Peptides against a protein of PDB entry 4PN1. Designs and how they scored, part 103

Target 1, 261 residues: chain A of PDB entry 4PN1
Amino acid sequence: KIEMNFLNKPIVPDTTKVISNFLTHYLITEPVEHVEIEAKLGTLIDLETQNRFEFPVMNETILNPEFNLRTRFESDMTASEHKYLNEFLNQAFRDSQKPGRLPFAYKHTKQVDLFYETEDNSRDKIRVSKNQSDNQVLACVKKRRVADLFLYCPNDAFDIRISISDELPVSMPSGNQQPSLTRLKDRVGYVHQEIKIDLTKTTQNDPVYDTTERHELEVEFGNIADLRDRAQKAKDGMEAPLFRRVQLFMDNVRILRREHS

## One batch from the design tools (peptide; made by RFdiffusion4, then SolubleMPNN)

Design b1_p18_4_s3 (from b1_p18_4, 9 letters changed)
Fold by OpenDDE base, seed 2:
Structure b1_p18_4_s3 (fold): chain B 261 residues (1-261), chain A 18 residues (1-18)
Amino acid sequence: as target 1 above (261 residues)
Amino acid sequence: MLPKSFYEEIDKLLEKEL
């Protein structure tokens, strides 16, 4: 017989606890009403060197948000990296269709995002998302970034930003209002156990600048209601359900950030 | 300018399932 440890009880990794507490704060303590919770793969850039941030740690490390590290996060990757991850996820999808596995769901979406200024000239713009094929309105929201948690991952191809956002549904802009910005999004989405993995190619046309493309990979909690329930239980002293869900989320993130050509 | 389609083999698989 093998035991887990000298107590023969599971222990929770510190990373899981920290992230769980972070999520609990914005789910329960200061609740965000229309919360979106996602992790993006990218690179922490040192503003002084313009190179990848270097910290004296040897493994995955959550950065303390109270410290001004003079960094920015770039959520972009190369087209080659993005293609590789797409191929990797395609293979994972195929493998998950085999007997005895939980299958991925898959969805390909092409949308246009139209950004509008608000009447009060607030920093937050109204985003109208439409399907490219039929111009059907998919969403009209005002998205607010609430908080970020950064993970420095020195052994992996990517660092991680976990973001809390509020996507407030709002009324459509007036018919006379012109968008200030238009973005085309080509998104392939994979869903496994209510965790969403999206590969997004964004094309932005600027009349002054050349067309820019961005390649992003994001991992999102697909069931916010369940996550909020788990967070409430955690606040009430039963932390295990939340820890398990956060661990699943982070394991998926860890798999993806380790994959590179 | 429309972006190039980002889907490869998986859409073909979905088409077969339809």
Scores: peptide ipSAE 0.021, ipTM 0.473, DockQ to the pose 0.013; fails the geometry check
Fold by OpenDDE base, seed 1:
Structure b1_p18_4_s3 (fold): chain B 261 residues (1-261), chain A 18 residues (1-18)
Amino acid sequence: as target 1 above (261 residues)
Amino acid sequence: MLPKSFYEEIDKLLEKEL
């Protein structure tokens, strides 16, 4: 007979605990009404060196937001890295369709995002998303970034930014208003156990700057209501339900950030 | 930057574990 430890009880990894507490704050303590919770793969850049940030740690580490490390996060990756991840996820999708596995769902979306200034001169723009094929409105929202948590991952291809956002549904801009910015998004979405994995190619035409392409990979909690319920239960002393969900999320993130071309 | 309330909540959680 083998026991998992001298207490024979599961323990929660420190990373999972910290992230769970972070999420609980914005789900329960100071609840964001239309919360979006996502992790993006990218690179922490040292503003002084303009190279990848170097910190004296040997593994995945959550950076303390109280310390200004003079970093920025670049959520872009190379086209080759993006292609590799796409192929990797395609294979994972295929494998998950086999008997005895939980299957991925797959969706390919091409949309245009139009950004509009707000009447109240808010810093946050209104985003209207439309389907490229039929110009049908998919969403009209005002997105506000609420908080970020950064993970430095020295052994992996990517660092991670976990973001809390508020996506407030708003009315459509006036028909006479012109968009200040337009972006084309080609998104391939994979869903497994209500965790969304999106590969997005964004094209932006700027009259001053040449057409820029961005390649992003994001992992999102697909069931916020369930997550909020788990967070509430955790706050009430039943922590395992939340920790398990966060662990699943983080394991998916960890798999992806280790993959590279 | 995280709000002060976040850190207060963490402290409360830690107190329960001690």
Scores: peptide ipSAE 0.023, ipTM 0.628, DockQ to the pose 0.098
Fold by OpenDDE base, seed 5:
Structure b1_p18_4_s3 (fold): chain B 261 residues (1-261), chain A 18 residues (1-18)
Amino acid sequence: as target 1 above (261 residues)
Amino acid sequence: MLPKSFYEEIDKLLEKEL
């Protein structure tokens, strides 16, 4: 017989604990009302070298936010990498439709994001999202970035940024106001066990610069209410449900960041 | 001019397989 360990009990990875505590803070301790929690694939860039950050570690490492490491995060990938991940997820989708599996849901959306300056000239812009096909308003929000957690992944194609944001619903801008920025988003979304995986191609027209295209992959917690309930239970001494959900999320992220052409 | 959808061909393939 084989046992898991000398106690023959599951053990929680330290990464799971750290992330769980991070989430619990913004779900329960200092709760964000309209919270969005997502991980983006990208690259940690050393501001001094302008190359990928190098840290003296050999595996996935959560960077301590209390330290200024003089880095920036670039949430982008090549078109080739993006295409490969799309093909990979399409295959995963197909395989999940087989008997005995939990199926993916799939959705393709094309939207236009219009950004408006606020009347108070705050740093946060109002984003109006519309369907490209019929111009139906999907959302009007003011998004505030609350916190970031960075994972350096030296053995993988991508590093990870986990972000906590507050998406506050707001009134539509006045009809006379012009958008300061317009973005076109072509998004393919996959949902499995309430974890959302989105591949997004973003086109931005800049009046000064040429049209820029970005390719992003994001993983999001699709059921915030459930996650908040799990976080509350964790604060009350029952951590297992939260750890299980965070582990699921991170395993999906780990699968994706390891895939490369 | 709106860019061509990156995913149109993929969607067509997926619809055939579903």
Scores: peptide ipSAE 0.006, ipTM 0.348, DockQ to the pose 0.013
Fold by OpenDDE base, seed 4:
Structure b1_p18_4_s3 (fold): chain B 261 residues (1-261), chain A 18 residues (1-18)
Amino acid sequence: as target 1 above (261 residues)
Amino acid sequence: MLPKSFYEEIDKLLEKEL
């Protein structure tokens, strides 16, 4: 008989604990009301070299937000990388439809995001999201970035930014206001065990600048209510449910960031 | 004109394989 360790009990990785504590803070301690929690694949760029950041570590590590490492995060990837990930996820989708597996759900969405300036000239713009086909309003929100946690992944194709955002529902802009910016989003979404994986192509038309295109991969907690419940239980001394959910989330992220053409 | 769907061809391929 083989045991897990000398206690024969599961042990929680330190990364899982750190992320769980980070999430618990913004779910329970200083709760964000309309919280969105997502991980983006991208690259930590050294502001001095303009190349990928080089940190003296040999594996996945969470960067301490208290230290200014003079980095920026670029969530964009190449079209070829994006295509490869799409093919990978399509195969994962197909495989999950087999007997004995939990199936992926799949959704293709085309959306237009219209950005409006606020009356108070706040940094945060109002975003009106519409269905591209019928112009139906899907959402009107003011999104505020609350916090970021960066993972440097030297052995993988991508680094990770975990972001906490507040998507505050707001009233529609006045009919006389024109959008300052419009973005077209072509998104394919995969959902497995309430974890959402989105591949998004964003096209931005600027009257002054040429059309810009971005390719992003996002991993999101699809059930915030459940996550908040788990975080509350963790505060009450039962941490295992939260750790399990965070580990699932991170394992999915780890799979994706390792994939490359 | 709206840009052509980036995923249109992929969706078609996926539907054929399902």
Scores: peptide ipSAE 0.016, ipTM 0.421, DockQ to the pose 0.013

Design b1_p18_4_s4 (from b1_p18_4 with F7Y Q11N E12K D15E)
Fold by OpenDDE base, seed 1:
Structure b1_p18_4_s4 (fold): chain B 261 residues (1-261), chain A 18 residues (1-18)
Amino acid sequence: as target 1 above (261 residues)
Amino acid sequence: SLPQSFYDEINKMIEKEL
């Protein structure tokens, strides 16, 4: 007879625990009221070499935020990589519509984001999002980055940044105020089991650097209320629901970060 | 990339524990 281990009990992977604890902190312990939790695909860049950082690890590794590793995260990919991921997700969408599967939902949006400076904190800009087709206001929020958790993924095409943000709904800026920055966003969104996967093409006009285009893929928890409930249960000693949800989220991230052209 | 078998094992463990 073979046993799982010397206790003959399953164990939860440490990655799941670490991420779950990180999320629980900002959901329950020091709760962010209008929390957004997303993972972006990108690259950890060594500030000295400007190349992808190389850590002495052989698998997915959560970097300790207490250490300054002199890295930056570039949440971008090539147009070809982005196209490949789009095609991959389109196929996954089609396959999920088959009998016996849970279907993806799909949405394509084009919006313009107008950023306005605030006197409160330079990091907390007001973002007004409008639909490009009819200029209808979709949202007006003050977004603040609260925390980041970085995963170095040496065996995959991309590294991961998990971000906690606060998106506070606010009133529209004064009509006399001009935006400090304008961005066009073309977003293709996929939703599966309340996990959102967005492919975004961002165009920004910069007077110094000319027009820049960014290609991003983000994975977001689509049901924050459910996640908060799970986190609360975890604090109360029932960790299973939270671990399962985090595992689902991370499995989707793991699928995507392996894909490249 | 890591073999799918590792992820399957992880998922199996989580499923049994949780």
Scores: peptide ipSAE 0.015, ipTM 0.381, DockQ to the pose 0.035
Fold by OpenDDE base, seed 4:
Structure b1_p18_4_s4 (fold): chain B 261 residues (1-261), chain A 18 residues (1-18)
Amino acid sequence: as target 1 above (261 residues)
Amino acid sequence: SLPQSFYDEINKMIEKEL
């Protein structure tokens, strides 16, 4: 018989603990009402060198937000990387349809995002999302970034930003308001065990600048109510359910950031 | 920056494992 360790009990990695506490804070301690929790693949860029940030670590490392490391995060990737990830996820989808597996769900969405300035000149814009085919309104929200947690991943193609956002539903802007920005969004979404993985191609028409295209991959907690319940249990002394969910989320992120063209 | 309460929660978790 083989045991896991000298206690024969599971041990929780520090990464899982830190992220779990981060989530618990914004789910329970200082709760965000309309919380969105996502991880984006991208690159930590050193503002001094304009290259990928270099830190004297050899593995996945959560950066301490108390320290200003003079970095920015770029969530863009190349078209080839994005295509590779799409093909990878398509194969994962197909494999999950086999007997004995939990299946992926798949959704393809083409939408137009219209951004409007608020009357109070707040930094937060109103985003109206419409279906590109029939112009049906899908959502009207004011999104605010609440907090970020960055993971430096020296062995992988991408670094990670985990973001806490507040997506407040708001009324449609007045019919006389013109959007300050319009984006075309082509999104392929995969859902497995309530973890949502989105590949997004965004085209932005700038009247001054040429049309810019961005390729993004995001991983999101698809069941916030369940996550909040797990976080509450953790606060009450039962941490295992939260740790398991965070571990699942992070394992999916780790798979994706290691796959590249 | 994250509030101090966040770090206090982390420290509390670490203390439970000691």
Scores: peptide ipSAE 0.010, ipTM 0.331, DockQ to the pose 0.114
Fold by OpenDDE base, seed 3:
Structure b1_p18_4_s4 (fold): chain B 261 residues (1-261), chain A 18 residues (1-18)
Amino acid sequence: as target 1 above (261 residues)
Amino acid sequence: SLPQSFYDEINKMIEKEL
């Protein structure tokens, strides 16, 4: 007979506790109304060296936001890395359709995002998203970044940024207003157990730097109402449901950040 | 910047055994 440990009980990692508290703050304590919670794969860059950040740790580490580490986060990867992850997720999708598994849902979307300045010249722009095929409006929102939590991952291909955003639905801009920026997005979306994984290729025309292409992978909590309920239960003394959901989310992120061509 | 209460709660949660 084998036991998990000398108490024969599961143990919650510190990473799970830290992230759970971070989420609880913006779900319950100082609640964001139209909250979006996502993790992006990318690279922490040292501003002094312009290379990947080096810190004296040997594994996944949440960076303390109180300290100025003189870093920036690049939410991008090479086309080859992005292609590899797409093939990996396609295989994971196929395998999940087998008997005895929970299946992925799959969606491929092509959209155009139009960005507009606000009447008050606020920092936040209005984004109108349209389907490329039929020009139907998918969304019209004003998105504000609220908070970030960075994970340095020295043993993996990517570092991680977890972001809290407020995505406020707003009215369409006036018909006489021109967009300040236009982006084309080709997005492949996978959903498993209400965790959403998106591979996105973004094309942007720049008058100075020509056409640029960005390759991103993001992991998002697909059921915010459930997550908020779990966070409230945690505040009321029942932490296990929240910890389990955060652990699931982070395990998916950990799988993806280890994959590379 | 995040509020001090956020960091205090993190420390409390880490020190607590389940």
Scores: peptide ipSAE 0.028, ipTM 0.462, DockQ to the pose 0.130
Fold by OpenDDE base, seed 2:
Structure b1_p18_4_s4 (fold): chain B 261 residues (1-261), chain A 18 residues (1-18)
Amino acid sequence: as target 1 above (261 residues)
Amino acid sequence: SLPQSFYDEINKMIEKEL
C-alpha cells in the first residue's frame, strides 16, 4: 500500500492557494457583482527589450503584483499556433465522446462587437455584441478590468494572465449613436466540466492602421455561482471545494500552454 | 494595484500553515 506522503493527506500546491485567495477576494471579500474570471494565453513582454521577459525562475511562477516589473502582456499568438490548438482541442473533443469519458460541448459563434462612448465620458465603453448572421443582440455591457494575476511559465510556449472583470449589463445606446470601434469575432468554444475554453479570431478595422487580426485562447470559469459558493465555503473554513475547482481550472490551462507545433 | 486586504488574506493563510 502506498501513501500520498508521511501524513497520508492531500497537500495543496502554493499556486492553487494563491489563486484561490485571489479569486476569493473578488468573489467574497470585495465582491464583483457581474464577475468574469478568465485565463488568457500569451507572452509577458519586457518593456525595455520588447522580448519575452526572463525571470530567474525555472518553473511556473505567479508574479507578485506589488512589484512594477515593467512588463506588458500580449494576449496573442500566431495563426499557426492558433490552428494547432484548434486541432488539438478538436481531437480532445472527439476523444471525450468515447464511452467512459465526460464529453465536451462545442459551440461556434460569429459575432460583431460594437463599442460606444458613454454619455458621462467614462473610460469604460459600452460593448454591444451581435450575432453576425441575424444581427440579434447577444449582450450589452460595460466591461471593467478589476484585477490581473500573471503567471510566468518559462518551460511552456505561453505565459498566463488570470483576470477579474466586471461585465455590467447596461441599456442599449441611443439609435443615433455611432460606434467608435467595431470588432468581428469568430469564436470556437469548448466546455468541459463547466470550464470554458475559447479560441477567438478577432478582426479589427482601424482607420489609421491596417486591419489587424488577433488570435486568442482563453479559459474561463463557466459556473460563477458555484465558484462563489465554493469561495464562501473557503472563507467559512472549508477550503477543499474551492481548491479542487481551481486545480481543475489550472490543469486545463497547463495542458493548453504546453501544446505547441 | 491589488488592495492590501488581498495580501492580508494571503498572509493569514500562510500563518495558519506555520
Scores: peptide ipSAE 0.014, ipTM 0.441, DockQ to the pose 0.121; fails the geometry check

Design b1_p18_5_s1 (from b1_p18_5, 12 letters changed)
Fold by OpenDDE base, seed 3:
Structure b1_p18_5_s1 (fold): chain B 261 residues (1-261), chain A 18 residues (1-18)
Amino acid sequence: as target 1 above (261 residues)
Amino acid sequence: SASSEALEAKVNSWLSSL
């Protein structure tokens, strides 16, 4: 007879526990009211070498923020990598429509983001998002970055940044205000089991730099209320629902970060 | 630009959230 281990019970990976604690802090302990939780694929760059960071580890590792490793995170990829991931997700979408599977939902959005200075000259700008075709307002928010957790992934194509943000809904800027910055976004969104996967092409016209195109892949928790409920239950002694949701999120991230053109 | 002590406190706070 075969058992899974000497306890014959599932074991939770340490990565799942660490991330679950991090999320629980900003969901329950010091709660962010309008929290957004996302993982971005990108590259940890060593500021000294300007190359991908090299750390003396052999697998996925959460970096401790206590130690200044002199790194920056670049949330970008090549157009070819982005195209490959799009094709990969399109195939995953098609396969999920088969009988016996849970289907993906799909949405394609082209939007313009307009950034406005706040009346109080705060560092946080107001972002107005509009549909490019009809100028319908999709959102008006003030976004603040709260915390980051970095994962170094030496065996994969990408490193990961998990970010906690506060997205405060705010009133539209006055009609006389001019935007300080405009960005065009072409976003393809996939949703599976309330986990959102977004491929975004961002075009920005900078007066100093040539028109830059950025290619990003984001994985987001699509049901924050459920996640907060799970985190509360975890604090109350029932951790399994939270760990399962975090594991699902991270498994999706792990699939994506291994894909490359 | 946070001190090492402040960062340590932050990390410890995360690890004690559950």
Scores: peptide ipSAE 0.241, ipTM 0.839, DockQ to the pose 0.083
Fold by OpenDDE base, seed 5:
Structure b1_p18_5_s1 (fold): chain B 261 residues (1-261), chain A 18 residues (1-18)
Amino acid sequence: as target 1 above (261 residues)
Amino acid sequence: SASSEALEAKVNSWLSSL
């Protein structure tokens, strides 16, 4: 007979606990009403060298924001890496259609994002998203970044930023107002067990990135209501459902950040 | 940019949420 450990009970990795606490704070303790929770693949860049930062660790590590690490996060990849991930996800999609599996859902969207200044000159812009084919309005929102959690992943192709955002639906800007920025997006979206995986090509003049085209991969919790329910149960002493959902999310992120040619 | 003390308080709040 084999036991898991000397208590013969499951143990939750510390990474899962830390992330679960972070999420619970913004789901329950200081609740964000229109919360979006996503992980982006990218690179932690050392501001002094402009290369990937070399932290003195040998595995996936959540960074403590208390310390000035002198880093920035670049949420981008090469066109080749992005194409490879698309092909990888297409294969995963096909395999999931087989009997006995839970299938992926798939959606391809092309949209234009128009950014407008607010009347109060707030830092947050209004984003109007339209379908490129028929100019139908898909969304009109004001997005505020609430918090970030960074994971340094020395053994993988990418580091991770987990972000909490407030995406507030707002009224359309005045018809006389011109957009301050226009962004074209080509997005391929996959959904498995209510976890969303998006590959996005963005055409934009970016002052931060020396490129006119960006390639991003993001992983998002597709059922916030369920996640909030799990977080509430965790605060009430039943942590297992939350930990399982966070672990599922992180395992999907781990698969994607490791996958490269 | 937030001070280190403000960030410490924030982190402590996160870790105390459960």
Scores: peptide ipSAE 0.253, ipTM 0.841, DockQ to the pose 0.082
Fold by OpenDDE base, seed 4:
Structure b1_p18_5_s1 (fold): chain B 261 residues (1-261), chain A 18 residues (1-18)
Amino acid sequence: as target 1 above (261 residues)
Amino acid sequence: SASSEALEAKVNSWLSSL
């Protein structure tokens, strides 16, 4: 007979616990009403060297936000890396359609994001997302970044930023208002067990700079209501459901950040 | 900045719950 450990009880990794507490705070303690929770693959850049940040750790590490490490996070990757991840996810999608597996859902969307300044010139812009094919409005939101949690991943191709955002639904800008910025997004979305994985190519025309293209991969909790319920249970002393969900999320992130061309 | 202070305060609040 094999046991899990000398207590024969499940043990929760610190990473799972820390992330769970982070999420619980913004789900329950100081709740964000229209919360979006996503992890982006990218690179922690040392502002002094402009190279990838080097921290004296040997594995996945949540950085303490109390310390100013003089870093920035670049949520971008090369076209080659992005293509590789797309091919990888396509294969994962195909494999998940086999009997005995839980299938991925797949969606390819091309949208235009129009950014509008607010009347009060607040830092937060209104984002109107439209389908490129028919100009159908998909969303109109004011997004505010609430918090970030960074994971330095020295053994993997990418570092991770977990972000809490408030996506407040707002009314459409007046018809006379011109967008201050327009972004084209080509997004391939994969959903497995209510975890969303999006590969996005973003094209932006800057009047000063040439057309810039960004390649992003994000992993998002697709069922916030369920997550909030789990977080509430955790606050009530039943942590296991939340830990399991966070573990699932992080395992998916870990798979993705290890894949590179 | 006020924004940085507010962010720091929030960060400290959830960290203290650990």
Scores: peptide ipSAE 0.115, ipTM 0.605, DockQ to the pose 0.061
Fold by OpenDDE base, seed 1:
Structure b1_p18_5_s1 (fold): chain B 261 residues (1-261), chain A 18 residues (1-18)
Amino acid sequence: as target 1 above (261 residues)
Amino acid sequence: SASSEALEAKVNSWLSSL
């Protein structure tokens, strides 16, 4: 009989523990009511060089926000990289339909996001999302970024930002209010074991700047209620379910960030 | 931007959540 280690017990990677603690804080300790938790693929840019950040580590590492690393995160990729990831996910989707596998679900959504200023002039704008085909309102929210973790991934094509946001449902803006910004989103969504993987092409018309296009890949926890339950159990001394869920999430992220054209 | 002390407190708060 083979044992997994000299204790014959699972050991949790430090990355999993750090992320689990981070999530538990905003799920349980200081709970965000309408929480969204996502990881975006992108690049940590060194503000001094404007190149990808270089850190003296040889593998995936969570950056400590205590230290000012003079970086910014760009959640964009090239059209070529985005296309490659789309093809990769399409293949993964096809393979998951085979007998003995858990299948992906697939959804393609085209929406328009209308941004409105708030009466209180807060930095948080109201976002009204509508389906492009029938103009049905999909959501009306005020989104606030709560916290971020950054993962530097020197061996992979992308670095990672894990973000916690509060998406507060709000009433529709008055009919007399004009949007300050309009964005078109073409989103291809893949769901596997309640982990959402979205490829999004965003087009923004700026009156001052030329039309900008962004290509993003995000990985999101699709079942926040379950995650919150797992986090509560972890605080109560049963950590394994939370760690397993975080590990699943991160393994999916790790697969994706290694892919490049 | 948060002060270094505020960030440290935040990190410590996260790490103590479990």
Scores: peptide ipSAE 0.251, ipTM 0.844, DockQ to the pose 0.083

